# Peptides against a protein of PDB entry 1EBD: the designs that were tried, part 4

Target 1, 138 residues: chain A of PDB entry 1EBD
Amino acid sequence: KASYEGKVAAEAIAGHPSAVDYVAIPAVVFSDPECASVGYFEQQAKDEGIDVIAAKFPFAANGRALALNDTDGFLKLVVRKEDGVIIGAQIIGPNASDMIAELGLAIEAGMTAEDIALTIHAHPTLGEIAMEAAEVAL

## One batch from the design tools (peptide; made by RFdiffusion4, then SolubleMPNN; aimed at target 1 V85; its pose is not in this set)

Design b2_p24_5_s2
Fold by OpenDDE base, seed 1:
Structure b2_p24_5_s2 (fold): chain B 138 residues (1-138), chain A 24 residues (1-24)
Amino acid sequence: as target 1 above (138 residues)
Amino acid sequence: SIARIDAARARREAAAAAAAALAA
């Protein structure tokens, strides 16, 4: 947040039109388990009148999480119903702080849940949970 | 805002259309 705001401010001072948009700004808490979020929470989308699917997949069902004996938490995708576009994601679990970047990219690129579901993820990895949650959203 | 996401989606759709045109 602060780093991005600093960049936007510098661009504005330089005479370039720029605005801070927090939708694509990741938020991370480096706890155990880690917590990460990008884009809309489900309730935020509902408050704005956006019809969403909240697709949740648990780390307890992820092969790499099982192998690591670290299965607490889940990944949640917030997907707009009308077109399947990903508008938010939340991760509570192992490696959440790094895994959120894929979903931030997906949001910035205007990708759908189908785009992620059809992307081959390495097996077994924690990152496969994004693909699994995307499949739930279909 | 959601408008940024909609703009991103519009770019993605335009890119897909351009790719389809190249494949035709």
Scores: peptide ipSAE 0.331, ipTM 0.779, DockQ to the pose 0.644
OpenDDE base, seeds 2, 3, 4, 5: peptide ipSAE 0.327, 0.326, 0.324, 0.318; ipTM 0.773, 0.768, 0.768, 0.771

## One batch from the design tools (peptide; made by RFdiffusion4, then SolubleMPNN; aimed at target 1 P17 D21; its pose is not in this set)

Design b2_p25_1_s1
Fold by OpenDDE base, seed 3:
Structure b2_p25_1_s1 (fold): chain B 138 residues (1-138), chain A 25 residues (1-25)
Amino acid sequence: as target 1 above (138 residues)
Amino acid sequence: MDTRPLTAEEQAKLAALAAAAAAAA
């Protein structure tokens, strides 16, 4: 994909006041299971006229979550359809409060779903779920 | 891919996250 053009487009989104706040500030709820979010929600993106792919992957299909017997919830990526840039992420599940940081970094850097999908994650780990969700978005 | 519709509890948690994000802005 056109990596440079995608980065410039992501920077343009970061110039919008509402987008700056939602992209830059993660939200965490330390419930059971934990909840975390960074960047756009799917409906928020749609309300702003952004055509998105919402890619969801369940913890019930994650090897580490199965080994821990802690498989409730999912990870969702919000990906801009035109260039594959990640503009938001939500996690409900084990270790969501820490796992959101990887996706916050990806959004801040203007990365695509392909960038995450091609990043090798250790096996078995909870973090693999980010890679799995990114693959769904391709 | 998980195409299962969100439960009421999952929808409520996402709404709570959205509210928390808006409050942090």
Scores: peptide ipSAE 0.268, ipTM 0.795, DockQ to the pose 0.018
OpenDDE base, seeds 1, 2, 4, 5: peptide ipSAE 0.029, 0.055, 0.050, 0.103; ipTM 0.563, 0.579, 0.597, 0.618; seed 5 fails the geometry check

Design b2_p25_1_s3
Fold by OpenDDE base, seed 4:
Structure b2_p25_1_s3 (fold): chain B 138 residues (1-138), chain A 25 residues (1-25)
Amino acid sequence: as target 1 above (138 residues)
Amino acid sequence: MDTAPLTAEQEAVLAALAAAAAAAA
C-alpha cells in the first residue's frame, strides 16, 4: 500500500495523473499453508450487488502440489459474471504469497478468466492452478 | 471443482482476511 501510494504521488508530481486503486492491493498471511488475497472476496462482491462466479480449484488436483506432497488448500477466483473479468482471488496453499501476484496483475489489467485460461502455464508448476481455476470459471 | 474441507485454523485465517478486507473497503 505505502509503496503503491508513493508511486501514485510521484507520478502526480511528474504531471502524470494516477489514481490509487486499492482493489489490487494484496494481503498475505505467512501461515502454513500460506494465505493470500487480492481484490474482492465473493461475499463482498455479492454485498455490492455484483453477480459473480466463484471458481475454486484444489491443490489436491495440481500435479506439482502432488509431487511435493503439499496439497492442502485451493485457489479461488472471483469473476464478474457479466463480462468474465477477474475482480478477486484467494489462495490458501503452497507458495500462495508469490502466486497471488499473477492474479493481482490480472485484476489490475482488467483481464478475464478466459485470458488466464488461454495463457500457457508451465507444467508441472503450482502456478498452473490459476489456469485451472480460470477454466472452471468459463 | 470441489475441495476438501479446510482445517479450523485455515478457515480462521481466511475469515480474518475477509474481515480485514471488509473493514478496509
Scores: peptide ipSAE 0.066, ipTM 0.647, DockQ to the pose 0.014
OpenDDE base, seeds 1, 2, 3, 5: peptide ipSAE 0.032, 0.030, 0.062, 0.031; ipTM 0.569, 0.564, 0.648, 0.571; seed 5 fails the geometry check

Design b2_p25_1_s4
Fold by OpenDDE base, seed 5:
Parts: sequence; C-alpha cells; structure tokens
Structure b2_p25_1_s4 (fold): chain B 138 residues (1-138), chain A 25 residues (1-25)
Amino acid sequence: as target 1 above (138 residues)
Amino acid sequence: MSTAPLTPAQEAILAALAAAAAAAA
C-alpha cells in the first residue's frame, strides 16, 4: 500500500498525472485459513454492470495442498466476459497472503484468464491453483 | 500488518473480504 501510493505520488510530482486504483490494492486477513482479495468481487462487478465469469477451484483438488494436509478453501477469479480479462481474485486457503501477489500482477497488467492458464506453474505447488482456476474460466 | 488509515475504497474491499471469509467459515 504505502510503496504503491508513494510511486503514484512521485509520478504526479514529476509531471505525470496518475490516479490511485484502490481496487488493485490487495487486502489480506491472516486467519486460519488465510484470506486475500484483489480487484473486483463478483457482486461488485455485477453491480457496475460488468458481465463476468466467476471461476472457482478448490484447494482440495490441488496436489500440494493435499501433500500439506491443508485443503480448506478455494481460489476464485472474476473474469470479464467481453474480453477474458481478469478483474478480480479472492483466495481463502493456505498461503493466500502470498499467492494473491501473482493475481495482483495479472490484474495490473490487464492479463486474461488464458494468459494465466498458459503460464507454466511448477508442479506440485499451491500457486498452481491459479492456473487451474484460469482453466475453469475458459 | 499495517495499521495505517485506509481510504473509503480500501475499507470497502476489506469489508467485502470479511464478508467472503464469514461466508466460507
């Protein structure tokens, strides 16, 4: 948060006006399981008139989660139907606080679900669940 | 964890996250 806001402010001072997109700022709750979010929730997108796909994949089907015996929760991608662009993500489960970073990057860069689905993730890893959820959105 | 004040938009995100967490519990 602080570093992102500082960057935007610095660019504005340098003569490059910019707006802070607070929707792109990740939010984390360090509970058990951890919870994390970035960008739109499904209902927020719908309330703004955006037609979305909500693609969900459970940690119970992730190989690394099974190996760790930590399979509670899921990853959800919110994908704009018009162009397949990822506009939001929620994670409830193991390592959610760290895994949200990949999805924050994807949203900031305007990536599609296909981009994530085609990105090779190491096997078996928790991060692989992002790829699995992206495949659901296709 | 940061304890700095948040904007209304950031607070709305946290509220939504909390609601999602509660629904999943």
Scores: peptide ipSAE 0.035, ipTM 0.582, DockQ to the pose 0.021
OpenDDE base, seeds 1, 2, 3, 4: peptide ipSAE 0.030, 0.029, 0.026, 0.028; ipTM 0.573, 0.563, 0.569, 0.555

Design b2_p25_4_s3
Fold by OpenDDE base, seed 4:
Structure b2_p25_4_s3 (fold): chain B 138 residues (1-138), chain A 25 residues (1-25)
Amino acid sequence: as target 1 above (138 residues)
Amino acid sequence: TAAELERLAAERAARRERLAKIKAK
């Protein structure tokens, strides 16, 4: 957020069009476990009248998280029910701060849960949890 | 917003159509 706002300000000062409104601005808390969010929370989507699927997958079921003995938390996808478009994501767990970037990309590209579910993730990785949560949303 | 979500969905649909044309070659 702050870095994006700084870039927009610098581009405006330089006389460049600053007019790209990003839909997916990530928020990160570097706690233990880490917390990351991008796009809609489930309740925010509901409050706007969007019918959503909240697909949740626990790190306790992720092979890399088990191997690291760091299995606290989960990934949640907020998926628009009508077409499977990902509109938000929340991660509480290991490496949430970096893992949120994939989901930010997915949201900005208008991707569906199917698009992530059909993307091969390296095994075993923490990133596979995005694929697993996407499969839950199908 | 709902309008932004619809824009992104339309952009995805156009991208998927382009990809389908590439895969058909």
Scores: peptide ipSAE 0.085, ipTM 0.603, DockQ to the pose 0.042
OpenDDE base, seeds 1, 2, 3, 5: peptide ipSAE 0.052, 0.052, 0.035, 0.045; ipTM 0.567, 0.547, 0.524, 0.569

Design b2_p25_4_s4
Fold by OpenDDE base, seed 3:
Formats: C-alpha cells, sequence, structure tokens
Structure b2_p25_4_s4 (fold): chain B 138 residues (1-138), chain A 25 residues (1-25)
C-alpha cells in the first residue's frame, strides 16, 4: 500500500496522469501466526452496501497444518452473494504471506468462489484451505 | 521516461475501470 501510494504521488507531482486501485493491494504482517489480507474486509463491504458471504475455514481442519503441528488461525473469503465474485480475502496462520497471492490473483481476474472450488490443489498442502473455504461459500 | 509513466498510468486506469465494472454488476 504505502509504496504504491508513494509511486502514484510521485507521478502526480511530475505532472503525469495517475490512478489508485485498492482492490487487489495485499497487506502482510510477519507475526506468529502471520496475517495477510487483500481486497475487502467483510465490514467494509457491508458499509458500502455490498451484500456478502463471509466463508471461513480453520487450519485445524487442514491435513498439512496438522502434520506441521501449526493449526492456529483460518482463511476467510469475502464473496458477493449476487454472483459469487470474490471481492476480499484474509488469512491468519502458517504461510499466510505467500498464500495471499493466489487470492489476490483471483480478485484481479474477477473469479468466483466456484472457480477456486473447482481448481485442484496439491495434497497435502496448506493451499487446499482456499478450496475448502470456497466450498463453504457455495 | 515520460512515455513509461504514461503507459503505467493508462494500465492502472484500465484496471480500476475493470474492477468498477465487476463491482457494478
Amino acid sequence: as target 1 above (138 residues)
Amino acid sequence: AAAALAAEAAARAARRARHAAILAK
């Protein structure tokens, strides 16, 4: 966010056209557990009048997280009810900082929860939690 | 280069318009 906003500001100061897009800008905190977010939070979507499903799946139910003995947290998808389009995602848990990239791509492409639910993920992986959360949204 | 900055600004504007169209469905 801050580096992207700084680039847009530098272009404006130079007299060049600039545009800001916040939809697929990731935010990461490298804590234990890690925290990652992209797009809308559930409350932000509601405050803008978007009717959403908040689909949540826990790492305690993921086979790779169990094998790693690292099962704290969850993945949450923020899905528009009208058409199933993914508009946001949050991850608290193992490898959240890297796993958020798949969901950032899905939001940028205008994909649905069904598109992720129908994508085969390798077994056993932490990434399967995205598929499981997408199935909760159906 | 001024041309590279203009191309980046146009790409960002096109992306913003795409996202606005998705949200307006």
Scores: peptide ipSAE 0.068, ipTM 0.531, DockQ to the pose 0.444
OpenDDE base, seeds 1, 2, 4, 5: peptide ipSAE 0.018, 0.018, 0.024, 0.023; ipTM 0.432, 0.446, 0.542, 0.469; seed 4 fails the geometry check

Design b2_p25_5_s1
Fold by OpenDDE base, seed 4:
Structure b2_p25_5_s1 (fold): chain B 138 residues (1-138), chain A 25 residues (1-25)
Amino acid sequence: as target 1 above (138 residues)
Amino acid sequence: SAAAAAAAFAKGLALAAANAAAAAA
């Protein structure tokens, strides 16, 4: 956040106006398991009157997580029902702090759950869980 | 547990956001 805000400020000073959109600013807690979030939580979306689907996939069903014997947690996509656009994501589990970046990118780009579901992820990886959760949202 | 961690994380973020909004008002 602070680094991103600093970059936006620098760009503005340089005569290139930029905006800070906090919707796509990730939040990470390096706990065990790690916690990461970007965009809306399901309840936040509901409280704002956005009709959403919360697509959840557990690390216990992820091949890489199983191989690592680190299967606690899940990935949750918050998907706007009207257009399938991903508006939030939460990851509790292995490598959540790094994996959230893909979903931050997806949100910033206005991608849909279908976009992620149709993106081939390397096998076996923890990152496949994003694809799996996206498939749940379809 | 993962569920407890998730709940704590979400609650923490909600509180942080609420406090920031209140401070800016």
Scores: peptide ipSAE 0.087, ipTM 0.646, DockQ to the pose 0.027
OpenDDE base, seeds 1, 2, 3, 5: peptide ipSAE 0.042, 0.037, 0.036, 0.083; ipTM 0.603, 0.597, 0.594, 0.642

Design b2_p25_5_s2
Fold by OpenDDE base, seed 1:
Structure b2_p25_5_s2 (fold): chain B 138 residues (1-138), chain A 25 residues (1-25)
Amino acid sequence: as target 1 above (138 residues)
Amino acid sequence: AAAAAAAAFAKGLALAAANAAARAA
């Protein structure tokens, strides 16, 4: 375990940007369904000795996704257990390419899962899934 | 260790399991 190094790296991603931080750059695959990621993957965080919560919520449980008949996939938050800070996110599903921006903002700002859970999302929207996943992390 | 964003997020999770087996063809 490289807990100190992992913590420093996660903190850099979560609000202390270095001169070059490619991990905080969102990556999108415009497949069907779309895939998007920003920050740490769960296994990457674990490999660096960061104790994380992987909070996952399925689009099959999202009201807007159901209304659109587009319920494949999920949103996953990678949350540092020590302080609840979001250090990564992955989305596969409808509007993943756009929805990743909210999570990129949250990571850059050093926000916690609680911050997102307490953010009111319009109902019914695909974006509510971020709030739902954040609640799973609490 | 960006790992090319987990290899383009497992290449769209294999293009979403090949479009969910081509939408259950």
Scores: peptide ipSAE 0.421, ipTM 0.835, DockQ to the pose 0.018
OpenDDE base, seeds 2, 3, 4, 5: peptide ipSAE 0.408, 0.381, 0.395, 0.374; ipTM 0.829, 0.837, 0.837, 0.819

Design b2_p25_5_s3
Fold by OpenDDE base, seed 2:
Structure b2_p25_5_s3 (fold): chain B 138 residues (1-138), chain A 25 residues (1-25)
Amino acid sequence: as target 1 above (138 residues)
Amino acid sequence: AAAAAAAARAKGLALAAANAAAAAA
C-alpha cells in the first residue's frame, strides 16, 4: 500500500505541468512515504538523448531504516554514463524531504557518483543510502 | 488519511536562465 502510494506520488511529480524542468530545483511531496526529486528523471534524460545509468538502492537494505521499522521505498540516482556526473535523484521513503538536499547540492556542483560513493556517511543513518546507490552506479 | 503537500524551492532568475539555456543545447 505505502509503496504504491509513493510510486503514484513520484509519477505525479514527473508528469505535473508545473514540475520544474530545471535540474537544480527540488520538488517534494509530503506523503507517506515522502517523495522527493531533483534534476532529471531517468525517462526525461532518455527522451533528451542522454545515455544514463539509473542506480537504485532500497531502504529495506538500509540499517537505519530497518531500525526504524520504516523500509518502504528507495533512492534512485540518474547518472550520465559519459562522465559519471549525477544529473538527477529521486527518493521515496523516510526523510526523503530532507535527504534530497544532499543530492541537490551534488547535482548543482557537478559531482560524480564516485564522489558520493567515496564520501563516508555516518552509520547508521538513512543518508547512507545515497552512498550505497552511488556505489551501484560504479 | 495522511495529508500530502507539494513544495518546490525557488531559484534565482540567473540560475533559471542558465538552466533554460542548457536544456536548449
Scores: peptide ipSAE 0.033, ipTM 0.395, DockQ to the pose 0.061
OpenDDE base, seeds 1, 3, 4, 5: peptide ipSAE 0.014, 0.018, 0.017, 0.019; ipTM 0.383, 0.393, 0.487, 0.489

Design b2_p25_5_s4
Fold by OpenDDE base, seed 5:
Structure b2_p25_5_s4 (fold): chain B 138 residues (1-138), chain A 25 residues (1-25)
Amino acid sequence: as target 1 above (138 residues)
Amino acid sequence: AAAAAAAAFAKGLALAAENAAKAAA
């Protein structure tokens, strides 16, 4: 956020006016396990009257997490039922602080669960869990 | 453990958002 705001301000001062438009601002807590979120929480979406699917996949079923012996937690996608668009994501688990970036990109771009499910992820990686959670949403 | 962490995380973010809204008012 601060870096983005600084860039926008610098561009505006340089004679290139731009607005700060926040769509998907990530939040991270560097705890053990790490916690990361972007976009809507499930309950937040429900409170706003959005019909959602909460697709959850555990790190205990992820090959890389197993290899690292670090399997506590999960990834959750919040998917709008009407059109399958990902509107939120939460990760509790290994490398959550970095992994949230893919999902921030997906939300910013208006991508669907199907888009993520059909994206080939390297194997074995922690990042595959995003694909697995997306498949749950289908 | 992960479920409890997730719940605490969500509540913390909600509180932070509320505080930010109050500061902007």
Scores: peptide ipSAE 0.094, ipTM 0.634, DockQ to the pose 0.026
OpenDDE base, seeds 1, 2, 3, 4: peptide ipSAE 0.039, 0.083, 0.092, 0.090; ipTM 0.550, 0.619, 0.635, 0.629

Design b2_p25_6_s2
Fold by OpenDDE base, seed 5:
Structure b2_p25_6_s2 (fold): chain B 138 residues (1-138), chain A 25 residues (1-25)
Amino acid sequence: as target 1 above (138 residues)
Amino acid sequence: DAERAARLAARRAANRERMRELARK
C-alpha cells in the first residue's frame, strides 16, 4: 500500500496522470505459520450480502508442503457464486506472505476460480494449493 | 469502477477462452 501510494504521488508530481486504482490490499503477519489475506474474508462478504463459496484446501494435501515437512494450515478462496470471481483469499501456512501475491493479482485482474484452476502450476510447489482450492470452488 | 470492471470482464472472457484451449492440449 504505502509504496504504491508513494509511486502514484511521485508520478503526479512529475506531471504524469496517475490514480490509486486498487481493489485489494494484502495483509501479512510474519508469524509461524505465516498468515496472509487479500480481499474479502468470507464473513465480510456475507455481511455485505455477497453470496460466496469458501473453498479451502489444506497444506497437508500439498506435495511440496509434505516434502518440506511443513503442512500446517490451508488456503481459502472466497469466490462469488454468481460469476465465480475470486473476491478474497486467506493463507495460513508455509510461504503465505509471498503466495498471497498471486491471489492479489487474480483479484485485481477480476479472475475466476476457473482461471486459477486452468493455470498450470509447477509440480511439486506450494503454489499448486491455489489451483487445488480453485478446483474445490468449481 | 464500472468502466474498470467492464474492461476486466472483457479481458477475463478472452483469457478464459485461451486457457480452455490450452488446457485441452
Scores: peptide ipSAE 0.099, ipTM 0.677, DockQ to the pose 0.114
OpenDDE base, seeds 1, 2, 3, 4: peptide ipSAE 0.022, 0.019, 0.025, 0.028; ipTM 0.525, 0.511, 0.561, 0.578; seed 2 fails the geometry check

Design b2_p25_6_s3
Fold by OpenDDE base, seed 1:
Structure b2_p25_6_s3 (fold): chain B 138 residues (1-138), chain A 25 residues (1-25)
Amino acid sequence: as target 1 above (138 residues)
Amino acid sequence: SAARAAARAARRAANRARMKELAKR
């Protein structure tokens, strides 16, 4: 957020047409396990009257997490039922702080769970959990 | 805002069509 707003301000001062336009702001806590979130939580979407699918996949089922012996937590996608658009994501687990960036990009691009499910992730990686959670939402 | 939302929706539709075609190969 702040770094992006600073860039937009610098571009505006330079006379370039620039505006703050984002739909998701990542939040990260560098705990053990790490916690990351972007966009809606499931309850926030429900409180706003958005009908959502909460697709959850555990790190205990991820091949890379098993190989690292770091299997605590999960990835959750918050998917709008009407069109399959990803509107939020939460990660608790290994490398959540970096992995949230893929989902931030997906939300900003207006991608669906199907768009993530059809993206080939390298095997074995922690990132595959995003694909697995997207498949749960289909 | 609205113009960017429409552009995202259009790009998503194009990406999905391309990805579904690639997944059939």
Scores: peptide ipSAE 0.046, ipTM 0.611, DockQ to the pose 0.112
OpenDDE base, seeds 2, 3, 4, 5: peptide ipSAE 0.029, 0.026, 0.030, 0.041; ipTM 0.589, 0.562, 0.533, 0.612

Design b2_p25_7_s1
Fold by OpenDDE base, seed 1:
Structure b2_p25_7_s1 (fold): chain B 138 residues (1-138), chain A 25 residues (1-25)
Amino acid sequence: as target 1 above (138 residues)
Amino acid sequence: SVAARRAAAEGARAAAAAAREAAAA
């Protein structure tokens, strides 16, 4: 947030058209396991009257996580039922701090769970868990 | 902008959903 706002401010000062217009600000806690979040939590969406699917996939079922012997946690997608648009994501587990970027991009672009599910992820990777969670949301 | 593209994408999906509903009736 602050770094992006600083960039927008610098561009505006330089006379370039720029605005802070974002919907997905990532939050990361560099714990063990790592925690990352972007967009809505499931309860926040419900409290705003958004009908959502909470699609959860565990790292215990991810081939790369198994190979690393680091299977704690999960990825959760918060998907708006009306149109399948991803409006939030939470990751607890290995590489959560980096993996949240894909989902931040998806939310900013207004992508659906289907867009992620139909995107080929490298095998075996931790990142495949986003695809697996997206498939759960379909 | 990214926001404008998001809005366009959401609008297109909403229109497609409405068309599917109309076709299913």
Scores: peptide ipSAE 0.194, ipTM 0.684, DockQ to the pose 0.024
OpenDDE base, seeds 2, 3, 4, 5: peptide ipSAE 0.036, 0.030, 0.115, 0.111; ipTM 0.546, 0.486, 0.620, 0.620

Design b2_p25_8_s1
Fold by OpenDDE base, seed 1:
Structure b2_p25_8_s1 (fold): chain B 138 residues (1-138), chain A 25 residues (1-25)
Amino acid sequence: as target 1 above (138 residues)
Amino acid sequence: SSLAAENAALTGKIAAAAAAVRAAA
């Protein structure tokens, strides 16, 4: 956020028109386990009348997390039922602070759970959990 | 300002979720 705003401001000062479009602003807590979120929480979507699927996959079922002996937590996708578009994501677990970027990109691009499910993730990786959660949403 | 407040709210939510996970461990 701050870095992006700083970039836009610098570009504007330099005479290059830039717009700030805030669709998916990540939030991160560098705790143990790490926590990250982007877009809607499930309840926020429901409060706005959006019918959503909350697709959750645990790190305890992720091959890389098992290999690292760091299996606490989960990834949750908040998927709009009408069109399958990902509108939010939460991660609690290993590397959540970095993994949220993929999901921020997906939300910003208007991707669906199917798009993520069909994206090949390297095996075994922590990032593979995003694909697994997306498959749950299908 | 609005975005800062939204980010603070989100940060609070994930921090609470983190605490819940740690408490359940």
Scores: peptide ipSAE 0.027, ipTM 0.567, DockQ to the pose 0.021
OpenDDE base, seeds 2, 3, 4, 5: peptide ipSAE 0.021, 0.024, 0.025, 0.024; ipTM 0.517, 0.551, 0.563, 0.558

Design b2_p25_8_s2
Fold by OpenDDE base, seed 4:
Structure b2_p25_8_s2 (fold): chain B 138 residues (1-138), chain A 25 residues (1-25)
Amino acid sequence: as target 1 above (138 residues)
Amino acid sequence: SELAAENAARTGKIAAAAAAARAAA
């Protein structure tokens, strides 16, 4: 957020029209395993009366994670049930800090779980766990 | 709460973005 707002401010000073318009702000904890989140947590959505699907996929079922012998954790998508729009995501596991960016992009773009599920992810990669979780949400 | 208000705003933006994206697709 701060970096993004700083960029907008710099562009404004430079005479380029820019506005801060973000849907979600990612948060990362560089622990072992890493933790990352963007958008709604499941309980936050529920507390606001949003009917959601919490689609969870474990790293223990991810081919790359298995190959790396680093299988702790999971990816969770928080998907609005009415239209399948992704409104949040949480990742606990290997490379969560970088992997969250795909899901941040998806949320900012108003993508659905189907959009992610139908996006080809390279195999074997950690990132394909997003596709797997999206498939769970369908 | 402030958190709830922010989340509500995000929800609105998400919905609007989704609608715009689908309309443009």
Scores: peptide ipSAE 0.022, ipTM 0.471, DockQ to the pose 0.036
OpenDDE base, seeds 1, 2, 3, 5: peptide ipSAE 0.015, 0.015, 0.015, 0.020; ipTM 0.372, 0.373, 0.389, 0.397; seed 2 fails the geometry check

Design b2_p25_8_s3
Fold by OpenDDE base, seed 1:
Structure b2_p25_8_s3 (fold): chain B 138 residues (1-138), chain A 25 residues (1-25)
Amino acid sequence: as target 1 above (138 residues)
Amino acid sequence: SALAAENAALTGKIAAAAAAARAAA
């Protein structure tokens, strides 16, 4: 966020039209386990009257997490039922701080759970958990 | 900024989730 805002500000100072218009802002806590979020929380969506699916997949079921002996936590996708669009994601677990970027991109691009489910992830990787959670949402 | 406020709110929610996760570990 700050770096992008700085880039927009620099462009504005240079006389170029630029604007900041984020759909989603990622946030990270570098704890153990790591925590990351982007877009809507499930309850936030519900409070706004958005009908959502909260698709959750545990790291305990992820092959890479098992291989790393680091299986605490989960990935949650918040998916709008009307059109299957991903509107939020939360990750608690290994590499959450980096993995949130894929989901931030998906949200900013207006991608669906199906888009993620149909995206091939390398095996075995922590990133597969996004695909697995997306499949849960279908 | 509005974005800074949103980020702060999300950060707070994550911190709460982190605390819950650590408590359950």
Scores: peptide ipSAE 0.021, ipTM 0.534, DockQ to the pose 0.022
OpenDDE base, seeds 2, 3, 4, 5: peptide ipSAE 0.018, 0.018, 0.020, 0.021; ipTM 0.497, 0.509, 0.490, 0.523

Design b2_p25_8_s4
Fold by OpenDDE base, seed 1:
Structure b2_p25_8_s4 (fold): chain B 138 residues (1-138), chain A 25 residues (1-25)
Amino acid sequence: as target 1 above (138 residues)
Amino acid sequence: SKLAEENAARTGKIAAAAAAVRAAA
């Protein structure tokens, strides 16, 4: 957030048209396992009356995680049922701090679970778990 | 948006967000 806002300010000073326009701000903790979140939590969406699907996929079923012997945790997508739009994501597990960026982008762009599911992810990668979770949401 | 407002509130509460992730496991 601060870095993004600072960049917008710098661009304005430089005479470039720029505005702060963000939907989701990631939260990352470099613990073991790493924790990352962006957008809505499932219960938070429910408390606001949003009907959601919580699509969860475990790292224990991810080929790269298995190869790394680092299979604790999961990726969870919070998907609005009405239109399939991703409104939140949580990751506990390997490389969560970096992997959350894809999902932040997806939320910021108003993408659906289908959009992620139809995006080819390299095999085997940790990032492939986003595609797997998206498929669960379909 | 509500999403933007909520996420803005989380920016200074990283530890609390991590706890919420764990609680939502």
Scores: peptide ipSAE 0.027, ipTM 0.510, DockQ to the pose 0.058
OpenDDE base, seeds 2, 3, 4, 5: peptide ipSAE 0.014, 0.017, 0.015, 0.018; ipTM 0.362, 0.408, 0.376, 0.296

## One batch from the design tools (peptide; aimed at target 1 E108)

Design b2_p26_1_s1 (made by RFdiffusion4, then SolubleMPNN; its pose is not in this set)
Fold by OpenDDE base, seed 5:
Structure b2_p26_1_s1 (fold): chain B 138 residues (1-138), chain A 26 residues (1-26)
Amino acid sequence: as target 1 above (138 residues)
Amino acid sequence: SVIELAAKEIAAEKAEREAAAAAAAA
């Protein structure tokens, strides 16, 4: 965040007005289970008048999570209905603090749920849950 | 805050799970 703000500030000082976009800034809580978030929460999007799909997939249905015997929690995608663009994601569960990076990248790049659904994930991995949640949004 | 919103998500998920379990047991 600070480095990103520094870049935006440098551009502004150079005569190139820019707004700081906080949408793709991740937040992590190293609790048990871990919690990670990037972009909009569902209710936050609704409060701003954005029509969204909240697509949720549980770790209890993820093959790697089952193999690890760590199946608490879920991944949630917040998808804008108009164009299918992912505008937020929350992960509660194993390795959430690292897994949020994929979705941070997706949001920053303006990717859709379809883009994630069509991205091949290695099997079995925790990361497959992002693909599964994206499929729910389709 | 993000923490508060995350807590709400956790609570909502728990409530959904409990409701589903109750419905399955009924």
Scores: peptide ipSAE 0.113, ipTM 0.643, DockQ to the pose 0.028
OpenDDE base, seeds 1, 2, 3, 4: peptide ipSAE 0.109, 0.055, 0.069, 0.062; ipTM 0.636, 0.577, 0.591, 0.582

